# Peptides against a protein of PDB entry 5TUV, part 208

Target 1, 107 residues: chain A of PDB entry 5TUV
Amino acid sequence: KEVIDRLRYLKAEIEDLELKERELDQQKLWLQQSIKNVMDDSINNRFSYVTHEDICNCFNGDTLLAIQAPSGTQLEVPIPEMGQNGQKKYQINLKSHSGPIHVLLIN
Target 2, 107 residues: chain B of PDB entry 5TUV
Amino acid sequence: AQECQNLEVERQRRLERIKQKQSQLQELILQQIAFKNLVQRNRHAEQQASRPPPPNSVIHLPFIIVNTSKKTVIDCSISNDKFEYLFNFDNTFEIHDDIEVLKRMGM

## One batch from the design tools (peptide; made by RFdiffusion4, then SolubleMPNN)

Design b2_p29_6_s2 (from b2_p29_6, 13 letters changed)
Fold by OpenDDE base, seed 3:
Structure b2_p29_6_s2 (fold): chain B 107 residues (1-107), chain C 107 residues (1-107), chain A 29 residues (1-29)
Amino acid sequence: as target 1 above (107 residues)
Amino acid sequence: as target 2 above (107 residues)
Amino acid sequence: EKEKLLKEIKEALEKGDMKKADELVKKLE
């Protein structure tokens, strides 16, 4: 019947999709490793920075903080809740495991 | 048959995942290109200047940018080793990663 | 849906939509 044929077709297609998905997963892993290698290169690392001007050109006015932290640093932004003083808490939590965090005021 | 319907749902789910993974790969490629362009720019700039930029004038990757109102009061608690930071804001803020910054820079 | 509203606030902040975040915060008051 048509149902049987459809089942066979779907199973075959799903198998092909599984192969495609695995291929993409592998490509992602290789690309991630490539990016890591490029960033870890001594020469590239030396020049892996932006300037204050770069940042100012990307954002308008107000207060701009630049937080430089090592790779793997944990960033948490809790859901705003009422504080003890009746003020809402807007927070950023940072925890580094591999090095110090550096903060710069851009403007 | 119910089995046919189940397989069709699975097929669609896999197709969506594949689409998402393809998009993610494209983003990673763009990130790599942007980084390479950044390095090239900085290398050329330093060659022209015949000196590296002052240490506190640049922001080394990886970093994040926090944007908030000039009226926002920011309180920062820092651990002794500077591995842990707690930022408290009395108002809302925006967070942007280095990838987004590079995009805005046109890298 | 207070929980949904809180989630939307967080998402707005992460996406850089400060105005939307502010509006949503006011709705919680």
Scores: peptide ipSAE 0.032, ipTM 0.798, DockQ to the pose 0.372
Fold by OpenDDE base, seed 5:
Structure b2_p29_6_s2 (fold): chain B 107 residues (1-107), chain C 107 residues (1-107), chain A 29 residues (1-29)
Amino acid sequence: as target 1 above (107 residues)
Amino acid sequence: as target 2 above (107 residues)
Amino acid sequence: EKEKLLKEIKEALEKGDMKKADELVKKLE
C-alpha cells in the first residue's frame, strides 16, 4: 500500500517535470530568437566587434589566431594522426556556407 | 518495488536535465547582456574618437580564438570553393568562442 | 571509443585545458 502510494506520487511528479522541461525548452527558443534579433539589428551589428587589445588582454604569451566566420560555419577537429615525418597532425577544419572566413593573427 | 526504483531513477534524470536547462538559460541571458554591453562600449568609444576603428584592427562577431604555443608551426589551406579552410598545427591548441572572450573582457 | 576520446579532446580544447587535451591524445596512440 505504501509502495502503491509512492508509485502514484512519482508518476504525478514526473508528469509535472515533463511540463517544466517543455516550458524551459520553449523559453530557450524564445531567448535564442531574441538574441538573434538583437544581433541582426543594423546598429548592433555595426558595433558587434572586439579589438586586438581586447583579445590580448584575455590571453597572454601564446600565438593567437582570430577566425571570424558566418554563423552556421562547421568546425571540426579530427583525431590527431601521425605524419610522414613522425610529427603528430593537429587540424582544424572549417566549412562556411554563407560567407567568407577571415583570419587575423593577433600576436 | 522494482517499478518504484525505476521511476526514482527517471525522476532524478529529469531533475538533472531541468537543472542543466535552467543553467543554460541563465548563460544565454548573460550572453545577451554581454553583447549589449559590448555594443554600448563600442558606440561610446567611436563617439569619443569621432571615427570608426580601422577595418583590420577589430574582429567582428561571430568568431573563435585559437591559442597555441609561439613555437607551434601553423599552416593554412583554402579550398577551391573558398568556403573550406584547413589549419594544420604541429602541436596542440586551445579554442575559445566569442562568448568566452566577452566573459573574460568583463562584459 | 575513438569518438568518445575525440569528444573529450574537443571539450578540453574548448575549455582551454591543453594538458588534459595532450593526455587524451596520448590515449589515442
Scores: peptide ipSAE 0.039, ipTM 0.802, DockQ to the pose 0.397
Fold by OpenDDE base, seed 2:
Structure b2_p29_6_s2 (fold): chain B 107 residues (1-107), chain C 107 residues (1-107), chain A 29 residues (1-29)
Amino acid sequence: as target 1 above (107 residues)
Amino acid sequence: as target 2 above (107 residues)
Amino acid sequence: EKEKLLKEIKEALEKGDMKKADELVKKLE
């Protein structure tokens, strides 16, 4: 009957969608590797930077910090909690494993 | 009936995930394009200037931008090892990744 | 087919043909 037919159709479609999802996952992985290869290229790496002007043009005139860290650096932003003297803790924790972290004050 | 409804919900769930993954894939492609454009821009600029930019005038990828008020007091400390950084702010801040910066730059 | 398109995009990017890459991306959308 109609319900049974619909069930069969849905099951088949879901199976197809599962295959499609796996395909997309593989494509993503492939593209990520491609991006990595492009970025790791010596020539590209040499020119893989932005200027202070670039940053200033992207943001308003507040204090801007640029933190350059190697790929894979762990970034943690804890939930603000009350610290000493009744002041909330606003923190950024960075842990690099492959190289130094460089910090620049833009403005 | 109920089984049919359950499968329809699952179907819709999978369709949404696929759509999201498709969007993410497109985003990765655009990121790569933006990066290439950045490299080309910088290469051309250095050719025209016949010199590289000063080392401390540029931010090499990957990086993040921290945006906070001019009134915000920022303290930076290195703990445990030279690769671990702790930033303390007395007020809220925003974090933006390099991908977003490239987008804002129109790359 | 989509995989082929991605390959073409990659090739365009490698050649520095950003315009072509952009066009191909639009097709992917």
Scores: peptide ipSAE 0.022, ipTM 0.793, DockQ to the pose 0.018
Fold by OpenDDE base, seed 1:
Structure b2_p29_6_s2 (fold): chain B 107 residues (1-107), chain C 107 residues (1-107), chain A 29 residues (1-29)
Amino acid sequence: as target 1 above (107 residues)
Amino acid sequence: as target 2 above (107 residues)
Amino acid sequence: EKEKLLKEIKEALEKGDMKKADELVKKLE
């Protein structure tokens, strides 16, 4: 009887948790759409940028590349494997489908 | 008894997922706020300067930052239409998204 | 083990932990 009662309780709780999880999923979806709308706004889009100074203030002592690409651009970072000459491969592959990619050397 | 244990494991799994989703939602909200703050800053700055910044002085969202040692040799291959890029590094590098940059900027 | 190490290197790079990535690369050598 005790086991049966525990089972019933757990099943009910799991059902409540399922509802909560679905609620959170919906909230995430709506929030993502809201963010997209804000970013796609003409005025916001005009001012959606950072400066070289901004980037330099965020990082120090290294070479900084800024890569600007359209939304949806594919980014691939292969696993560092040995190359043909025994040199390790450190690579970044970018593929855009909606516009050109722009690369800037910051420092 | 075993069934109770299975349900308890499932319950705990769902609780952890819910916690993670709540955290992710909070992060998205902060991202949206940071973006709005960025737009406001830039808009004000351009108003004060009475002109937009030079095109090559800013990095438009979305973007990524690649950070590597100053000693790292970087080779870049680009497609004719600039839609595809291949970067080769002789050493390790870090990748940071625009969201992280905005965080570091204190937006 | 090698595959696991390579995966960890990739993850470290994506998280922006260059120090960890470098350490892991040295272990791979």
Scores: peptide ipSAE 0.033, ipTM 0.799, DockQ to the pose 0.430

Design b2_p29_6_s3 (from b2_p29_6, 12 letters changed)
Fold by OpenDDE base, seed 5:
Structure b2_p29_6_s3 (fold): chain B 107 residues (1-107), chain C 107 residues (1-107), chain A 29 residues (1-29)
Amino acid sequence: as target 1 above (107 residues)
Amino acid sequence: as target 2 above (107 residues)
Amino acid sequence: EKEELLKKIKEALAKGDMKTADELVKKLE
């Protein structure tokens, strides 16, 4: 009897949690769309940038590459492996489908 | 008893997912706020300067920042497809998205 | 274990923890 009651309780709770999770999923979708709308606004898009100074203030003492690419650009970082010459391979692969990629060196 | 245990495990899994989704929603909200603040800052700055910043002095969103040691050798190659870029490093590097940069900027 | 190590390397790089990433890469070798 106790086990049966516990089972019923758990099943009911799981059902409630499923509803909550779906609600959160919907909220995420709405928020993502909202962000997209804000970013796609012509005025906002015009002013959607950071400066070299901004970046330099965020990082210190490093070589910095700023890579601007269109939304949806694929970013791949392969697993580090030994190269043909015994050199460690560290790579970034970028594939854009909707526009050019712009790279700025900041140091 | 075994069924009860299985449901308890499932319940806990769902609770954890919900918690993660709640956190993700909070991050999205912060992203939107940060972006709006960035736009506001830039609009104000350009109004004060009475001109836009030089084109090569700013990084337009979306972007990523790659930072590495000053001693790191970086090679960049563009594939036959002009939208594909390959970066090779002889040492480790770090990648930061624009969202993180805005956070570091205090937006 | 190897897969877990690879995940940790990826995470360290994404977070900007170059030192940890380097250490983990050495362990992978």
Scores: peptide ipSAE 0.029, ipTM 0.802, DockQ to the pose 0.459
Fold by OpenDDE base, seed 1:
Structure b2_p29_6_s3 (fold): chain B 107 residues (1-107), chain C 107 residues (1-107), chain A 29 residues (1-29)
Amino acid sequence: as target 1 above (107 residues)
Amino acid sequence: as target 2 above (107 residues)
Amino acid sequence: EKEELLKKIKEALAKGDMKTADELVKKLE
């Protein structure tokens, strides 16, 4: 029947798609590792920075804080809740385990 | 017939996932290129200046940028070892990662 | 004192004195 033929076709196609998806997953893993290796390279690490000018050019104004923290630093932005004074609490919590956090004011 | 329909739905689902994964891979590639371009730029700049930039004039990766109104009051609590930071804002803020910054820089 | 410095940073930011705030942040580091 036509239905049987269609079923067979679809099953075969899905199998091919599964292979393709696994291929992409593998490529992602390798690429991520490659990026890590490039960033961890001593020479690249030495030059892995942006300037104040760079940041200023990326944003039109306002108050800009640059927060540099080691990889793995915990960033928590809690949902704003009403404070005791009736004002919403807007908060950022940072915790590093591998090195100090540095904060720079831009502008 | 119902089985065919189920497989067609599954097929479409997989196709969408594959499309998403392809897009994500492209983004990772662009990130890597942007990083390499950043390194090259900085290396060239330091060669021309014959010195590294002042330590407080640059932001080393990885970093985040916090953008808020100039009227926003920011309160900061820092641990002695600078491993923990607590930021309190009296208004909303935006957070941008270094990847986005590099994109905005045109790297 | 670090606490005093933080207070001054907050005050500078509140006033929109970004230059002063920036200098104070540098001292904090």
Scores: peptide ipSAE 0.021, ipTM 0.791, DockQ to the pose 0.025
Fold by OpenDDE base, seed 2:
Formats: C-alpha cells, sequence, structure tokens
Structure b2_p29_6_s3 (fold): chain B 107 residues (1-107), chain C 107 residues (1-107), chain A 29 residues (1-29)
C-alpha cells in the first residue's frame, strides 16, 4: 500500500514537473524574442557597442581580438591537433551567413 | 520497489533540469538589463560629447573577444566564401562572448 | 534597481503573466 501510494504520488509530481518545464521553455522563447526585439530597435542598435577601453578594463596583459560577427554566425574551435611541422594547431573557424565579419585588434 | 526508485530518479532529473532552466531565464533577464544599461551609458556619453565615437573605436554587438598571450602569433585568412574566416594561433587562446564582457563591465 | 527589476520580472514570469513581464521589459528599451 505504501509503495503504491508512493508511486501514485511520484507519477503525479512528475507530470506537474513536466508542465513546469514546458512553461519554462515557453518563457525562454518569449524572453529570447524580447531580447531580439530590444536589440533590433533602431535606437538601441545605434548604441549597442562597447569601447576599446571597456574591453581593456575587462582583460589585462593579453592580446585581445574583437570579432564582430552577425547573429547566427557559426563558431568552430577544433580540438587542437599536431600539425605537420610538429606544432599544435589552435584555430577558430567562423562562418557568417548574413553579413561581413569585422575584426579589431585591441591590444 | 524498483519502479518507485526509477521514478524517484526521474523526478530528480527533472528537478535538476528545471533548476537549470530557471537559471537560464535569470541570465536572459540579466542580459536585457545589461544591454539597457549599456545603451543608456552610450547614449548619455554621446550626448555629453555631442558626437558619436569614432567608428573604429567601438565594437558593435554581437561580438566575441579572443584573448591570447602577447607572444601568440595570429594569422587570419578569408576563404573563397567571403563570410568564412579562419584564425590560426600558435598557442592557446580564450574566447569570451559579449554577454560575459557586459558582466565584467558591471552592466 | 537592477535587483528590483529582476525580481519583478521573475515574479511575473513565475505567474505566467507575460503581459506584465512585457511591460517591464519595455522599460529596458
Amino acid sequence: as target 1 above (107 residues)
Amino acid sequence: as target 2 above (107 residues)
Amino acid sequence: EKEELLKKIKEALAKGDMKTADELVKKLE
């Protein structure tokens, strides 16, 4: 009896959790769309930038590259492999579909 | 019963997923707030300066920051597809997205 | 301010009140 009651309780709770999870998924989609709308706003878009100073304040003592790429740009970082010359290959592959990629050297 | 144990495991799994999704929602909210603050800051700054910043002095969202040693040699090549970029590094690097940068900026 | 706004948005979302959430988000625009 105890086991049966526990099973019923657990099943009901799991169903409730499933509903809650779906609700969270919908909320996420809503928020994502909201963020997109805010960012795509003409006024906000005009001021949606950081400065070199901003970046420099976030990082110290390193070479910094800023890569501005359109939304949806694919970023690939292959697992480092040994090159033909015995040097490990560290690389970034970027594939944009909607516009040019802009690169700035900060430091 | 084994079935009871299985359901308890599933329950726990769902609870963890829900927790993760809740955290993700919070992050999205913070992103919006950070973006708002960024826009407000920049708008105010440009109003005070009575001019926009130089085009090459700012990094427009969305962007990523690549951080590497000052000793790292960086090569960039563009494929036949003008939207594809390959960055080669002779050493390790770190990548940070614009969201993380805004966080570090305290936005 | 940020914490308060976060709280209000979270509360609205928790209730499924997307209208209120939307209104609060619009203040971020």
Scores: peptide ipSAE 0.027, ipTM 0.797, DockQ to the pose 0.016
Fold by OpenDDE base, seed 3:
Structure b2_p29_6_s3 (fold): chain B 107 residues (1-107), chain C 107 residues (1-107), chain A 29 residues (1-29)
Amino acid sequence: as target 1 above (107 residues)
Amino acid sequence: as target 2 above (107 residues)
Amino acid sequence: EKEELLKKIKEALAKGDMKTADELVKKLE
């Protein structure tokens, strides 16, 4: 009897959790659309940038490259392989479909 | 008993997924807030300066930051239309997206 | 196995952990 009651309780709770998960999925969708709308706004788009100073303040690295690419640009980092000369190959591949890519050397 | 255990496992799995989704939603909200704060900052700054920043002094969203050693040799190959980029590094590098940069900026 | 390592490398790079990324690359070799 106790086991049966526990089973019923668990099944009911799982159903409630399913509803909650669907609610969260919908909220994510709405929020994503909201973000897109905000970023696509003409005024917001005009001011959607950071400065070289901003980047330098965020990182203490030796060489900083800023790569600005349109939304939807494909970024690929292949598995590092050993080159013929015995050097490791580290690579970044970028493919844009909607506009040019711009690269800036920060420091 | 076994059925009860199976349902408890399923319940826990769903709870973890819900927790993850809640966290993701919170991150999206923070991203939106950070972006709005960035826009507000830049608008104010340009008003104070009475001019926009020079075109090559800012990085427009979306972007990524690549951080590597000064000793790293970087080779770049680009297509004629600048839609495709291939970066080769002789050493490791770090990649940071614009979202992380905004977080580091305290937006 | 390689796919999992690649994922971890990408995650380390995204977090700015070059040391961990380098170590994982060595394991991939």
Scores: peptide ipSAE 0.052, ipTM 0.805, DockQ to the pose 0.433

Design b2_p29_6_s4 (from b2_p29_6, 11 letters changed)
Fold by OpenDDE base, seed 4:
Structure b2_p29_6_s4 (fold): chain B 107 residues (1-107), chain C 107 residues (1-107), chain A 29 residues (1-29)
Amino acid sequence: as target 1 above (107 residues)
Amino acid sequence: as target 2 above (107 residues)
Amino acid sequence: KEEELKKKIEEALAKGDMATADKLVEELE
């Protein structure tokens, strides 16, 4: 009887947790859409930028490249593999479908 | 008894997933706040300056920052329409997204 | 002068002229 009662309790709790998880999934989806809507607003889009100074304040020392690419741009960073000359290949592949990509040297 | 143990393992797994999803949701909220703060800052700055910043002095979202050693040789192949980019580095590099930059800026 | 060099580097990169970009980077360093 005690084991049966424990089983019933656990099954009921798992069911409640499933509902909670689905609720969180919906909240995430809603928030993601909300963020997209805010970013796509014409006024917000006009002011959605950072300055060179902002970037320089965040990073120091090394060479800094800023790559501005439209939303939906595909970014691929292959695992460094040995090239034909025995050197590791460090690469970034970008493919945009909606507009040009812009590259700026910051530092 | 074995069935109870299996359900307890499942319960714990679900609780951990819920905790992770709650944390991710909080991060999304912070991202939205950071973006709104960025827009407000820029709008106020342009009002005070009575002019927009020069186009090559700002980086529009979305963007990424690539940092590498000053000694790193960077080669870039660009398509004619600037929709495809291939970057080759002779050494390691780091990539930071715009969300991370906004965090570092204290937005 | 430094900003001008950076601009030239960006222009070279935009044109896909990596050789020129590399030379200008060396001058900036």
Scores: peptide ipSAE 0.052, ipTM 0.806, DockQ to the pose 0.024
Fold by OpenDDE base, seed 3:
Structure b2_p29_6_s4 (fold): chain B 107 residues (1-107), chain C 107 residues (1-107), chain A 29 residues (1-29)
Amino acid sequence: as target 1 above (107 residues)
Amino acid sequence: as target 2 above (107 residues)
Amino acid sequence: KEEELKKKIEEALAKGDMATADKLVEELE
């Protein structure tokens, strides 16, 4: 009886958790759409940028490259593998589908 | 007993997923706030300057920042259509997305 | 000198002249 009661309790709780999870999923979708709408706004888009100073304040001491690409650009960073010369290959692959990619040297 | 244990495991998995989803939702909210703050800052700055910044002085979203040692050799290959980029590094690098940059900026 | 070189790199990159950019990066290193 105790086991049966525990099973019943657990099943009921899991059902409640399923409802909660679906609610969160829906909220995420709505928020994502909201963010998209805000970013797609013409005024917001015009002012959606950072400066070189902004980047320099976030990082120090190294070479900084800024790569601006349109939304949907594919970014691939393969796992470093040994090359023919016995050195690991460190790569970034970018594939844009909707526009050019722009690269800036920050420092 | 075994069924009870199985349901306990499932319950715990669902609780963890819910926790993760809640965290992700909060991050999205913060992203939206950061973006709005960025837009407001830039709008105000341009009003004070009475002109937009030079095109190559700013980095438009979306972007990524690549951080590597000043000693790192970087090679770049571009496709004929300029939609595909391959970056080769002789050493390790870090990639930071625009969201992280906005966080570091305190937006 | 370094600042001038960096500016040239940025200009080359902005124009999509990657060959020049790569060469200048090598000089900067």
Scores: peptide ipSAE 0.058, ipTM 0.807, DockQ to the pose 0.025
Fold by OpenDDE base, seed 5:
Structure b2_p29_6_s4 (fold): chain B 107 residues (1-107), chain C 107 residues (1-107), chain A 29 residues (1-29)
Amino acid sequence: as target 1 above (107 residues)
Amino acid sequence: as target 2 above (107 residues)
Amino acid sequence: KEEELKKKIEEALAKGDMATADKLVEELE
C-alpha cells in the first residue's frame, strides 16, 4: 500500500543521510587536522600573530584585554551570581596546563 | 501511519544536523584561509621592515579578546607560575576568539 | 604618552596592583 511504500522510501533515505553525515564527520576531522598541522608548522607559528593596531581596528571605545594562552587552556565564565556584597560576579577563570598565560592591555 | 510520521521526524532531524555540519565545515575552511592570509601578511610585513615587531606589540595565536566598558573595574589574580588567571569584573564583558578577530580584520 | 601609560598599566596588572592599573586607565581615558 501507499503507507508501506512511503516507509520503504523513508528508510532508504535515512540510510543515505547517515552516509552523508559520516562523510561530513570525516571531512571535519581531516580539516581540523590540516589546520592543526598548518598552525604547528614552525614558519607559520613564527608569523601567527596580530598587532595592537589590528585589534584596535576591530574594536573601539572599550577596554580591551588580549589574553594569549596555550592551546588547551581552560576558560570558564561562571554564570553571574550575587556575591556576598550584593554585587553580581562577572568572572573569567583561565587555567593553562602547558605554559604561561600572557595578558596585554590594548586600549 | 505512526511509524511513517516517526521516520519523517527522524529524516528532518538528520537533514538539520547535516546542514549544521556543512556550515561548520565551511567555517573551518574560512579559518584555515584566514590563518594562511595572516601568516602571509606578517611575513611580507617583516620582510619590508627587515625586523620582527617588538614582542609586546603583537599577540600570538591562540588568543582571546575581552572587551568591556572603560568604566568597568577589572581585578586580576595570577598564580605564581602564571598558569592560572582569575579576572573579576564589576560589570559585563564580551569575549571574542581569535577566529572572530581574523574575520573582522578581513583575513 | 599613551604607549607609556599602557605599558605602565600592563606592569601594574602583572604585579597585581589593580589600584594603580585602574588609576592609569582613568588617565588614559
Scores: peptide ipSAE 0.046, ipTM 0.803, DockQ to the pose 0.024
Fold by OpenDDE base, seed 1:
Formats: C-alpha cells, sequence, structure tokens
Structure b2_p29_6_s4 (fold): chain B 107 residues (1-107), chain C 107 residues (1-107), chain A 29 residues (1-29)
C-alpha cells in the first residue's frame, strides 16, 4: 500500500516534469528563432561588429586572429597528429559555402 | 520496490535535464541582450562620428578569435576555392567564439 | 616596428596574400 502510493506520486511528478521539459524546449526554439530574426535584420546586421580595441581588451599579450565567416561555415580542428617531422600538427580547416572568409590579425 | 527505485532515478534524471535546459535558456537570453547592446553601442558611436568605421577596423559577426603564443608560426593557405582555408600552427591555440567575446566585453 | 609589421600582416591577409602574411609572421617571431 505504501509502495503503491509512492509509485502513484512518482508517476504524477514525472508527468509534471515532462510537461515542464517540453515547455522549456519550446521556449528554447522560440528564443533561437528570435535571435536569428534579430541578427538577420538589416539594421542590426549593419551594426553587428566588434572593433580591434574590443578584442584587444578581451585578450592579453598573444597573437590574435579574427576569422569572420558566414553562418554555416564548417570549422574543423583535427586532433593533433604527429607529423612527418615528429611535430604535432595543430590545424584549423574552414569551409564556407555561402560567402568569403575574412581573416584579420589583431594587436 | 524496484519499480519505485527506477522511477526515482528517472525523476532525478529529468530534474537534471530541466536544470541544464534552464541554464541554456538563460545563456540564450543573455546572448540576445548582449547582441542588442552591441548594436546600440555601435549605432551610437557611428552617430557621434558621423561616419562608419573603416572596413578593416572592425570584425563582423559571426566570427571566431584564434589565440596563440606570439612565438607560434602560423601558416595559412587557401585551398581549391576561395571559400576553403587551411591554418597550420606549430603550437597550440585557443578558439573563442563571438558570444564569448561579447561576454568579455561586458555587453 | 612590430606594430608596422603587424599592420602589414593584416593587410596581406585582407588581400588574401597568405604567403606574404606567413613571411611577415616569421619576421615577428
Amino acid sequence: as target 1 above (107 residues)
Amino acid sequence: as target 2 above (107 residues)
Amino acid sequence: KEEELKKKIEEALAKGDMATADKLVEELE
């Protein structure tokens, strides 16, 4: 009897949690679409940039490359493998399908 | 008893997923706010300057920042088409997305 | 001098002249 009551309680709670989870999923989808719409707006797009100063203020003392590429660009960072010279290769592969990639050296 | 235990485990799993989804949702909200703040800042700055920034002085979203030592040798090549880039580094590097940059900027 | 080199690197990269950029990076090292 006690076990049955506990089972009923747990099942009811799980059902409530399922509803909450679905609600959060819907909210996420909505917000993602909202962000996309905001970023795709022509005015917002015009002003969607950071400056060299902005980047320099965020990072200290190292070489900084800024790589601007259109949404959907494929970025691959392969696991470092030992090269022919006995050195690990550190690599970035970029493939864009919708526009050019722009590279800037910062600081 | 076993069924009760199974449901309790499931309950806990769902609670953790909900917590994670709540956190992710909060991050998306902050991203949207940061983007809006960025746009507002840039609009104001251009209004004050009465001109847009020079093309090569800004980095448009979306972008990534590659951070590496000043001693790191960077080799860049453009593959078959102008949309494919290969970066080779002789040492480790870090990649930061535009979202992280906006966070560091305090947007 | 270093800032000038960095600027040249940036210019080379902007033009897609990766070979020049690489050479200049080596000079900075």
Scores: peptide ipSAE 0.056, ipTM 0.808, DockQ to the pose 0.026

